# Designs tried in a protein design run: peptides against a protein of PDB entry 6J54. Part 70

Target 1, 223 residues: chain A of PDB entry 6J54
Amino acid sequence: NENLFASFIAPTMMGLPIVTLIIMFPSLLFPTPKRLINNRTISIQQWLIQLTSKQMMAIHNQKGQTWSLMLMSLIMFIGSTNILGLLPHSFTPTTQLSMNLGMAIPLWSATVFTGFRYKTKTSLAHFLPQGTPALLIPMLVIIETISLFIQPVALAVRLTANITAGHLLIHLIGGATLALLNINTMTAFITFTILILLTILEFAVALIQAYVFTLLVSLYLHD
Target 2, 42 residues: chain B of PDB entry 6J54
Amino acid sequence: QFQFTGIKKYFNSYTLTGRMNCVLATYGGIALLVLYFKLRSK

## One batch from the design tools (peptide)

Design b1_p29_2 (made by RFdiffusion4)
Fold by OpenDDE base, seed 3:
Structure b1_p29_2 (fold): chain B 223 residues (1-223), chain C 42 residues (1-42), chain A 29 residues (1-29)
Amino acid sequence: as target 1 above (223 residues)
Amino acid sequence: as target 2 above (42 residues)
Amino acid sequence: SFFFSVFMTVLQIIAFFFAMAFLLYQLLS
């Protein structure tokens, strides 16, 4: 089954990683505005950024709103890379768990450290849910501590698993459709319809996972 | 709002300070246990 | 082979951070 996972291998040319160029490519799709009234695409991008920024930062106070730039850049990066990854014969860097861990662990640690720095009392108290029976306090504190350290792993694995699973499904259903074209055209048409619906779903999943990833980072910052 | 007396005033699951103290006490207890077993092996 | 793998891994990490920095630059410019 080497063909199934061949698309997830990091591409290199002459021993040099071209993954750098692939990761940097989404930045070209978001040009900086130069005029008061820009193109429709730039205006829509700015509107979406403003809308999502307003939605996500509404939970945070002034100190938390300083993270707006980081969170908006994160959602744009993950969202754009996920969408571009759905193009045929494209490599999606977010399918690599190492990359997602590389994003999740620093951001999670930064949010946790920020919480302990500015809200030490509240952050420490967050390890114990309110109203816990007295006998369950030590065990629950341990569970909440473990839960805290699972957060960056869950954050990275969620993104990796959803994007990777979607790509695998598209590949498998697409391969099945091609195989059935010469066997049964009617069945091939059904599988092709499923493939179309699946691709539409994966576009939604690509954006949702970017949003969820950023939202959870923002939520961890709020504590 | 919650009126607690005695040790429950400082160690409770309702007040912010009480929850913090419970967490610190739990970590302190674990640290002491680890320290005890570490010193016992030496 | 081991040193080559480590070197390539480090290069990939540097490339990732460079890409993120470039993305931030594009966003801030």
Scores: peptide ipSAE 0.018, ipTM 0.656, DockQ to the pose 0.247
Fold by OpenDDE base, seed 4:
Structure b1_p29_2 (fold): chain B 223 residues (1-223), chain C 42 residues (1-42), chain A 29 residues (1-29)
Amino acid sequence: as target 1 above (223 residues)
Amino acid sequence: as target 2 above (42 residues)
Amino acid sequence: SFFFSVFMTVLQIIAFFFAMAFLLYQLLS
């Protein structure tokens, strides 16, 4: 088990954490456009940002669209870190629950607080669904209140669990493939094929989880 | 769309204001219950 | 030391926010 979780230990050099550099690294992959006609990489990035921003912010009013910059940066950060984490011998900061909570809790609190500030009536009304019988009102309000506080935890745990589980599976199947190379080459080939398919799936999961994380934050903002 | 009279006008699960008042009343009731049990335990 | 570890964890948190801010700057510019 120690070997299984060794890849999730925060890397350090001479006692100094290099996690800061790893977290900062994805920022270098997204340079600012300076030309009227940008290069292919920047054009694709801007196109993706525009596409996701239009899709995600379509449900928001003008006040909510002010969060577009923050939400787009969030999805780009999580997505890039998740994709980079699939590189061999790479450390994924998003596998750390502390980091994901550090993103989820402030964003969740900001969205909830914003809702209470500008849409007080609507926000308070969301604790009670429409058409609730009178006898179930107090109990349902309590349940909805608890559900609200579970949102940041669920947001962080979902991202952490999906990314961590994927990395563990890749590690386990990869280790099994190496072990079977000297035992049964045919079985090793099968496990290797599974590993390749799983890796492709994890690339998709990495992007999906980034999108879902940002989308849920956006939905919480919309209330 | 919904027409309520009496106390149902202020406390209902269909109107926005009614739902808000129900939530506030629930929180107030819980606070009073907690206060009651706290004072009773003393 | 415990103090050093806490200090480094705080720096990591600050670095995370700076990374996010930099991404915001990249998107804004």
Scores: peptide ipSAE 0.017, ipTM 0.663, DockQ to the pose 0.362
Fold by OpenDDE base, seed 1:
Structure b1_p29_2 (fold): chain B 223 residues (1-223), chain C 42 residues (1-42), chain A 29 residues (1-29)
Amino acid sequence: as target 1 above (223 residues)
Amino acid sequence: as target 2 above (42 residues)
Amino acid sequence: SFFFSVFMTVLQIIAFFFAMAFLLYQLLS
């Protein structure tokens, strides 16, 4: 089953990791506009960024809106990497839990620390839901505390699991399709159809997970 | 909005300050328990 | 080998954040 996970191995060339290049490559897909009226592609891109920015940051105050650039860059990065990861024989960095944790933990920590820094009272109060019976207060505070610390892990695992599972499914169904081509053409056609549908789904998942990841970070920032 | 007196004024699950105090009290209690067991172990 | 692996991992992390920063720069510009 080594071939199943071969696509998830960090690629190297000449003993040097090329993951850096893969990670940095999406940056080239988002060139900086230099003209008042750019080409259609850049215009659409900027429009989408602005739209998503307005949508995500609408829940935040002015201080929270300072995170707009970071969150937008994050979603663009994750989204682009996830989409690029669906290319044949491509390596998706977001399938690596280490990278996702590397994103989740700092961002989560930053949001939590920001909350404690500027909204200490409210942040502390979030550990106890409003209207809690007196007898359940200590236990619930503990549970909420634990829940807080699970957030970065859940954030990273969610992204990793979704993307990885998608790739695995595509790989498995694709392999099954190829195997069935010479066995039963009709069944192979069915599996191929499923593969296509799954691929389309994975495109959606790729974007959704990027959005969810960023949204959750944003929500944590919002407290 | 809510009229609390006495201990409930500071420790309630409805007001922001009350919730905060409850959280702090919980953490304080845990810290004291940990400290107690730590000192007891020695 | 272990230390080298750790070193390379750290470099990758740095590169990742550099990429993020670059994206931020592109968005800002």
Scores: peptide ipSAE 0.023, ipTM 0.669, DockQ to the pose 0.396
Fold by OpenDDE base, seed 2:
Structure b1_p29_2 (fold): chain B 223 residues (1-223), chain C 42 residues (1-42), chain A 29 residues (1-29)
Amino acid sequence: as target 1 above (223 residues)
Amino acid sequence: as target 2 above (42 residues)
Amino acid sequence: SFFFSVFMTVLQIIAFFFAMAFLLYQLLS
């Protein structure tokens, strides 16, 4: 059943990587405002960006708020790519672990290095939680250091696993509904209802994963 | 704010400086152990 | 399988036209 994973293969047209165009396509959906009172769609987009920006950057100080442009661009990119990926026969680049690692590792490293540079004492102190017994200090420091290095991997795997699993479930249940149409119409109707509910859920998951990814990057910057 | 005396003043799990020193001490201890076993093997 | 393929093709065409219409609307307005 290689057809099941065919949707996750990077598409190419005439030997040229059309994946680059797919990745760049979401940028066209968010045009820059040119007027004081823009179109209804642009105004709603800017309003949503401002709301999410205020919510996410409220945790940070003035120095942390300098990351607002990067974090907001990240959430908009991941969110838009995830939503566009739910279109039929569309390719979602966020299902590729290489892409998510390519985003998670540099952002994580930047936050960690920024923390060590500006708040060295606080960053080193985070390897040891407060109130730990003296006997558990060496082991807990080692565990916390390992946990730090697992963060970028967990961040990338979480995004890839959730988006990939959602797409796989839609394809599997969709194929099952088509197969059951000729076997049992009642069961096919039930599976079709589940498919509709699942697709609605995947729209929410697409946005949640974008938010969680950006939020965790922001949280690592704060700590 | 916690008041500690002696070694606990510099190595504690409550103060920021104490936690930092504990982390540095653990890394230093691990590094020394690795160096010891490396030198012992030669 | 043929009808499903046609159905998915129609959905792709509809999605393409909506996307193009949205882009044109954003460019012209």
Scores: peptide ipSAE 0.020, ipTM 0.632, DockQ to the pose 0.021

Design b1_p29_2_s1 (made by RFdiffusion4, then SolubleMPNN; from b1_p29_2, 20 letters changed)
Fold by OpenDDE base, seed 3:
Structure b1_p29_2_s1 (fold): chain B 223 residues (1-223), chain C 42 residues (1-42), chain A 29 residues (1-29)
Amino acid sequence: as target 1 above (223 residues)
Amino acid sequence: as target 2 above (42 residues)
Amino acid sequence: SLLELVRLQLEAIRALFETLNRLLLKLLE
């Protein structure tokens, strides 16, 4: 019998991981432009990428803007995988905490190390907020240090929890709707309406989480 | 733009250099404590 | 099991698109 968490199991074919193919699949949805005037889909994609790039990289200096390609690729990857994961019977790799940690830890470490390399004094100073009373300095420095190391974990867990929770809710409400179809049609209709609204919400959440993930990485780079 | 004298000039929570020195001092103190306990156990 | 999952996915996607198309056609009428 299938359980509620069966959809979150990594798919394999005869012991060979298909997860690699699933992860690589979103890249096929974003072809490189070849013409000055491309298809509507490509044009919309480029327009969205340019808008998001302008919004996210506006905070950064010239050296920070070098990360634009990586950050844009990250948001495209996470966003596309999250949206594709909402398809029926689809596996969402971003529901796996291991993958999100695998993305968060290197990116976070890269931003932190970049900060220490180019802005050593400022980066070290960020461990102590401005205006802190002298008696609280040692404890606050420790807290800020712990906070720094929690950042990659929070980044990964936030994405994982939000996407996973959304999928669970869709499955639960969907299952309840199917169960109520033969019991009470009116209640089933109400539950179905809630399911539709929830699915729309999850589409928004999928995009928002991708944006928040990349935005936080960008903010860590700025600091 | 704060005017500090004495030890507050180097260790303060308002200037960038002061904040950095406070952080380094805190880490140094922790390192010394760890070293003390490590040497004490031997 | 994997082939069955793939078939179920494709069938579900197809059913979803068909339903959406039917709804769109009704709205355009």
Scores: peptide ipSAE 0.099, ipTM 0.628, DockQ to the pose 0.017
Fold by OpenDDE base, seed 2:
Structure b1_p29_2_s1 (fold): chain B 223 residues (1-223), chain C 42 residues (1-42), chain A 29 residues (1-29)
Amino acid sequence: as target 1 above (223 residues)
Amino acid sequence: as target 2 above (42 residues)
Amino acid sequence: SLLELVRLQLEAIRALFETLNRLLLKLLE
């Protein structure tokens, strides 16, 4: 049982938090361009960042587009950490609920407070959907209020659960494949094929979860 | 647009101001109820 | 509202899958 979750234990080296270095490592993969015509890899990265930035900020006004730097850095960080976590013997910090909550709660709070500060009327009105029957207004307002406070929790849990579940499945199927090699080679081959397909799927899930996390933060800002 | 008269002008689920007022009224009502029960318990 | 948020989430997921499918098609070509 402990072996199943061994990969999710925060690694330490000589009592020092090596996790800090792991978290900072993805930053090295995105160097700042210093040339007009950069290397092909850097050019592709910048192109992808621009495309994603245009898609993410298309729904925001100019004031909301001020958050572009923060949101893009967030998606790049989460996406890169998730992808790197799929490497063999890698530790994904985003599998830790504490980290995801640490990112979700401040960002959510910032978006909510920004909304109340600059768009007080719209933000307050958001607690009551349009066309609500008069008798359901008090109950619905309470539900919407509770929903607001569940947002950061749902945001963190969604990311954590998806990434953690994917890693667990990879480990379980991988272990089963190794165990079946000595029992039935044909079944082991089938299981190995499923493992490969699942790994490919997890790459997609890693990127999707990063995007969804950032998008939801952005949507909360837009209201 | 919407033509409401009386209290419905200020408390409705269609206009922005009406929705805001409904939310504020709900919070105010809850706060008053909490205060009432708190004062009653003393 | 919650309904609008859910709709936007689903649309975002759909858009991502469509983009991924397009990328996969390009890789298969």
Scores: peptide ipSAE 0.081, ipTM 0.667, DockQ to the pose 0.024
Fold by OpenDDE base, seed 4:
Structure b1_p29_2_s1 (fold): chain B 223 residues (1-223), chain C 42 residues (1-42), chain A 29 residues (1-29)
Amino acid sequence: as target 1 above (223 residues)
Amino acid sequence: as target 2 above (42 residues)
Amino acid sequence: SLLELVRLQLEAIRALFETLNRLLLKLLE
């Protein structure tokens, strides 16, 4: 068990946390454009950001579109960290629940607070769905209140669980493949094929989870 | 769309204002209940 | 060994970006 989770321990060098540098590293992969016609990499990045921004912010009003920079930075950060985490011997900060909670709670609180500030009437009304029988109103309001507070936790746990589970599977199947190389080469080849397919899947999951995380934050802002 | 009279005008689950009032009333009721049990236990 | 690991990681990152760029260019064509 210790060997399985060893890859998820925050790396330190000489007692100093190097995890801060790891968290900041993805920022270096997205330089700011300085020319009208940028490099191909920068152009593709800006195109992706623009495409994602148009898609996600289409449901928001002009005031909600102010959050576009924050949401785009969030998806780029989570996506980049998740993708980089699939590299060999790499550490994914998003596998740490503390980090995801650290992102989810402030964003959730900001969205909820923004809703109460500008749309107080609508925000309060969301605690009671339409068409609720009169006798069930108190119970349902309580349930909806609890559901609201579960949102940041669910958001953080979803991201953490998906990324962590993927990494664990890769490590387990990879370890099994190495162990089977000297026992049965044919079986090892099969497990290796599964490992390759799983890694491809995890690349997709990494991007999807980043998108879902940002999308849910955006939806909470819209509500 | 919905026309309510009496108490249902202010407390309903169909209108925005009605739902808001129901939520506020629920929170107020819970607060009063908590206060009641707190005072009762003393 | 640490420097070699970092080098390998950087090479992997470069390869990943190159692959992504190729895929994106193919999709944009």
Scores: peptide ipSAE 0.148, ipTM 0.644, DockQ to the pose 0.023
Fold by OpenDDE base, seed 5:
Structure b1_p29_2_s1 (fold): chain B 223 residues (1-223), chain C 42 residues (1-42), chain A 29 residues (1-29)
Amino acid sequence: as target 1 above (223 residues)
Amino acid sequence: as target 2 above (42 residues)
Amino acid sequence: SLLELVRLQLEAIRALFETLNRLLLKLLE
């Protein structure tokens, strides 16, 4: 187990946490546009950001549109970190549950508190679904309350589990491929093909999980 | 549309106000229970 | 070994960007 999870240990250099630098690195990949007509890469990035912003913020009112900057920065951060994590010998901060909880809990709390501030009656009413039989009201309110507190945990664990599982599979299949090279080259070729397909899948998963994470945060804000 | 009378006017699962009151009542009840057990154990 | 890992990571990132740029250029042609 120690060997398998060695890639998930936070890297340190001279006792200093290099993880901080890794977290800040994706920000360098998305420079702010300065010119009216930017480079092709920057233009595509801005186009994608605008597209995702329109799609994600379409469900929000005018007041909810204020969260656009935060949500877009979040999806860009998570998406970029997840993709960069698929590079060889790279460390993904999003594989750490602490990192994801550090993002999930504040965002969740912010959405919940925002709801209580501006829509107190509606927010409190969400703890009881409409049309509930009178006998089930107390129990259901408790369940919904528990469900609310599980939201940040589920948000963080989902991201962590999906990214971590993908990395583990890549490492395991990769290791198996190397081990089979001297035993059966044909089988090694098959496993290598699977590894390639899995890697492609993980690229998609990386983006999807970033989107889902941000979307759920946005959805909690809407509710 | 919904015409409730008596206690059902304030505590119902259909109206927004009714749902809110039910939630508050539930929390209040739980708080009282916790307080009761705390005082009993003391 | 850590410096080598960083070097390898940087090389991989560079390769990725080069590949992406080539793909983007091909798509924009």
Scores: peptide ipSAE 0.170, ipTM 0.633, DockQ to the pose 0.023

Design b1_p29_2_s2 (made by RFdiffusion4, then SolubleMPNN; from b1_p29_2, 21 letters changed)
Fold by OpenDDE base, seed 5:
Structure b1_p29_2_s2 (fold): chain B 223 residues (1-223), chain C 42 residues (1-42), chain A 29 residues (1-29)
Amino acid sequence: as target 1 above (223 residues)
Amino acid sequence: as target 2 above (42 residues)
Amino acid sequence: SLEELIKKQLELIEALFRTLNELLAKLLE
């Protein structure tokens, strides 16, 4: 088991954490546009950002659209880090629960506090669903309160679990493929094919998880 | 449209205000219970 | 409206997974 999780150990060089550099690296892949007509790569990036922005902000009113910049930056960060993490021998910061909690808790707190600040009555009313029998009101309020506090945990764990599971599977199948090269070439070829398909799947999963993470944060803001 | 009278007007699970009051009452009750147990331990 | 939005998003995700599965099936052929 120790060998399986060796790839998830935070990399260090000369005792210095290089994780910070890894986290900052995706930002270099998304330069700010300087011209009215940019190159093809930047144009595609801007188009994707606009598309996702329209989709994410469609559920919010004018007040909620103030969070568009933060939400877009979040999805770009998580998405880029997840995709880069699928490179061979790469370390994904989003596989670390601490990293995801560090993102989830502040964002969750911000959404909850924003709700209480501007929509106090509605926010408080969310602790009790409509149509609840009178006898179950106290219990249900407690359950909903607990559910609220579980939200940041669930948000972080979901992202971490999905990305980590994908990485583990890629490493396991990859290792098995290498081990089978000298044992059974045909079997090794089959496992290699599965590995390729799995990597493609993980690319999609990486983007989906980034989107879901951001979407849920947005939904919490919408209440 | 719901027409509530009496206590149900202020504490109901259908109206926004009623739900809010129920939540506040629940939290208040829990707070009082916690306070009671703390004072009892002294 | 929020429930409807959630349902729409889930439908989109399901559609994406279906498309992905179809692509994977074609690659396995």
Scores: peptide ipSAE 0.076, ipTM 0.630, DockQ to the pose 0.017
Fold by OpenDDE base, seed 3:
Structure b1_p29_2_s2 (fold): chain B 223 residues (1-223), chain C 42 residues (1-42), chain A 29 residues (1-29)
Amino acid sequence: as target 1 above (223 residues)
Amino acid sequence: as target 2 above (42 residues)
Amino acid sequence: SLEELIKKQLELIEALFRTLNELLAKLLE
């Protein structure tokens, strides 16, 4: 039986998972530049990467800027996969919570660990906000500790929920539009218009979520 | 700008060192509580 | 502040989706 969540099932071929191929496919869309002046597509890509890199790394010192390559690759990966997921009958790996957790947990742990290695004193101090009344210190430290461990989960769930919700809405409105074609053409036209607007919105959401995900990882690194 | 004396010098919520010490003290207290209950159950 | 802004944006997006769903429900009546 087909259901609303059928599009979120991991695709397989003869029992063999093809998710690996799907995950690797976006890499083919970003070839390495070879010439001084590349074609328009590559030039635009490099320009965008450079701009985003400058913006994200502006908050980091020289040591933190070492993470630029990893962060840029992350945003490119998530962004590309999210955009590709909006194609008809496509599977978006980032709709899988396991995928996002697999990215969020290591990156978060790396940032936290890096913070403890190079800024141990400051990192420990972050468990207690400045200016806290003395009576609230023990409880607040506990809350901040819990908050720290919730960060990777929130990071993954945020991305997953936003992308998944958008996909579901597109499918629902799309299905309703098709159902209304034979019932009321005028209503179907209205729903179709909404679908178009929603699709445009989801393109923006896809990019925003990629940016937010990467930005938060970067902020955790900055502490 | 903040001049603390006594225990407040080492345990405060305004200075970096004070905040760190407060965090460590909190964790230490929790560890001691856990240890107490562990020894009590034993 | 940045985190709060992001949260607000996400809430707005979610609100928009809810509104669209409600509109869809009305159209299907």
Scores: peptide ipSAE 0.045, ipTM 0.654, DockQ to the pose 0.016
Fold by OpenDDE base, seed 4:
Structure b1_p29_2_s2 (fold): chain B 223 residues (1-223), chain C 42 residues (1-42), chain A 29 residues (1-29)
Amino acid sequence: as target 1 above (223 residues)
Amino acid sequence: as target 2 above (42 residues)
Amino acid sequence: SLEELIKKQLELIEALFRTLNELLAKLLE
């Protein structure tokens, strides 16, 4: 079982963390547009960013739309890292819970703080659902408070678990396929087909999880 | 909109202000309880 | 309208996850 998780260990070279470079690598895939009519790749990227931005920020007011750049950068980062992580023998930083917590906690705290800053009454009232019986108010407020603090954890764990589970499954089936090549070639072919289909699924999951992560951050901002 | 009288005007689960006050009251109550138990143990 | 939009998005997410789970189940058969 330890060998199964070896691919999730942060890579190092000569004791230096290469993971820093890996995290920064996706930034190179998104160059800044410099022309009115950019390359096809850049145009597609900008188009996708525009679509996702319109979709996500449609929920927010003008003040909330100030977060558009941050949220879009977040989804691009997570999405790109997740997709790159599906490459053979690659390391996915988002499989590390520490990284996801490092992203989730500050963003969550920022959204909560922003809510208290500009919408104090609404934010405080959010701890008590409307229509709650009087006797249940204290207990429910406590529960809602706890629920609030669980949000960043759930956000990080969700992303980590989904990506890690997908990677683990790919590795397991891939390993099984290799093992079956010398035992039963027909079965190995079947497992290989499953592996390919699963890989395609994981590409979709990678994008979905990036979107969900960013969307939830956006929702917390809106409150 | 609901019309409340007395204490329910300020502490209710239907109005925004009422909900806010309930939350604040709850936190205040919890704080007082914590202080009470802390002082009782001494 | 805002709440409805949020609900629609959540429903979409749930539908996507359901589809993914179904696909995964088929792959694991």
Scores: peptide ipSAE 0.064, ipTM 0.654, DockQ to the pose 0.018
Fold by OpenDDE base, seed 2:
Structure b1_p29_2_s2 (fold): chain B 223 residues (1-223), chain C 42 residues (1-42), chain A 29 residues (1-29)
Amino acid sequence: as target 1 above (223 residues)
Amino acid sequence: as target 2 above (42 residues)
Amino acid sequence: SLEELIKKQLELIEALFRTLNELLAKLLE
């Protein structure tokens, strides 16, 4: 049991937090363009960033598009860390609930307060769905208020749970494959194939979770 | 378009202003209830 | 339009997961 979660423990060396370096490492993979026509790798990255930016910010007006830098940096950070975490013997900081809450709560608070500041009437109206029967209004308002405060928690837990579950499953199946190599080679081969497919799935999940996290933050801003 | 008269004009679940007022009224009512029980306990 | 966009994105994600699950199921047989 402890061995299963050992991969999720924050790594340290000589008492120094190596996790800080791990968190900063993805930033090195996205250099700033210095030429009009960069190499193929940077060009593809910039193209992907541009496409995702257009899709993400298409729902916002000009004022909302000012958040583009923040949201795009968030999705790039979470996405890159999640993908790098799928490498063998890698540690993903996004598996830590503390990190995800540390990102979710401030961003959520910023979006909610921004909404109340500039769109007070609309934001207050969101606590009551349209067409609600009069008798259910007080109860529903309370429920919606609670739902609002659950949003950052749900956002962080969703990301953490999905990534953690994926990593755990990869480790379990990987360990089972190694154990079966000495017992039944045929079964081990099948298990290994499942592991490969699962790894591919986790790559997709890593990107999806990053996107969903950023999208929900953006959606809360839009209200 | 919804045509409401009287109190329904200000408190409804269809118009933006109506929904806002309902929310404010709910919070106000809860606050008053909390204050009432707090004062009663003293 | 925003709701439709979200629905389309979710459908794409679900389709991807369904495809992967089907592939996994075939390999498990």
Scores: peptide ipSAE 0.062, ipTM 0.643, DockQ to the pose 0.016

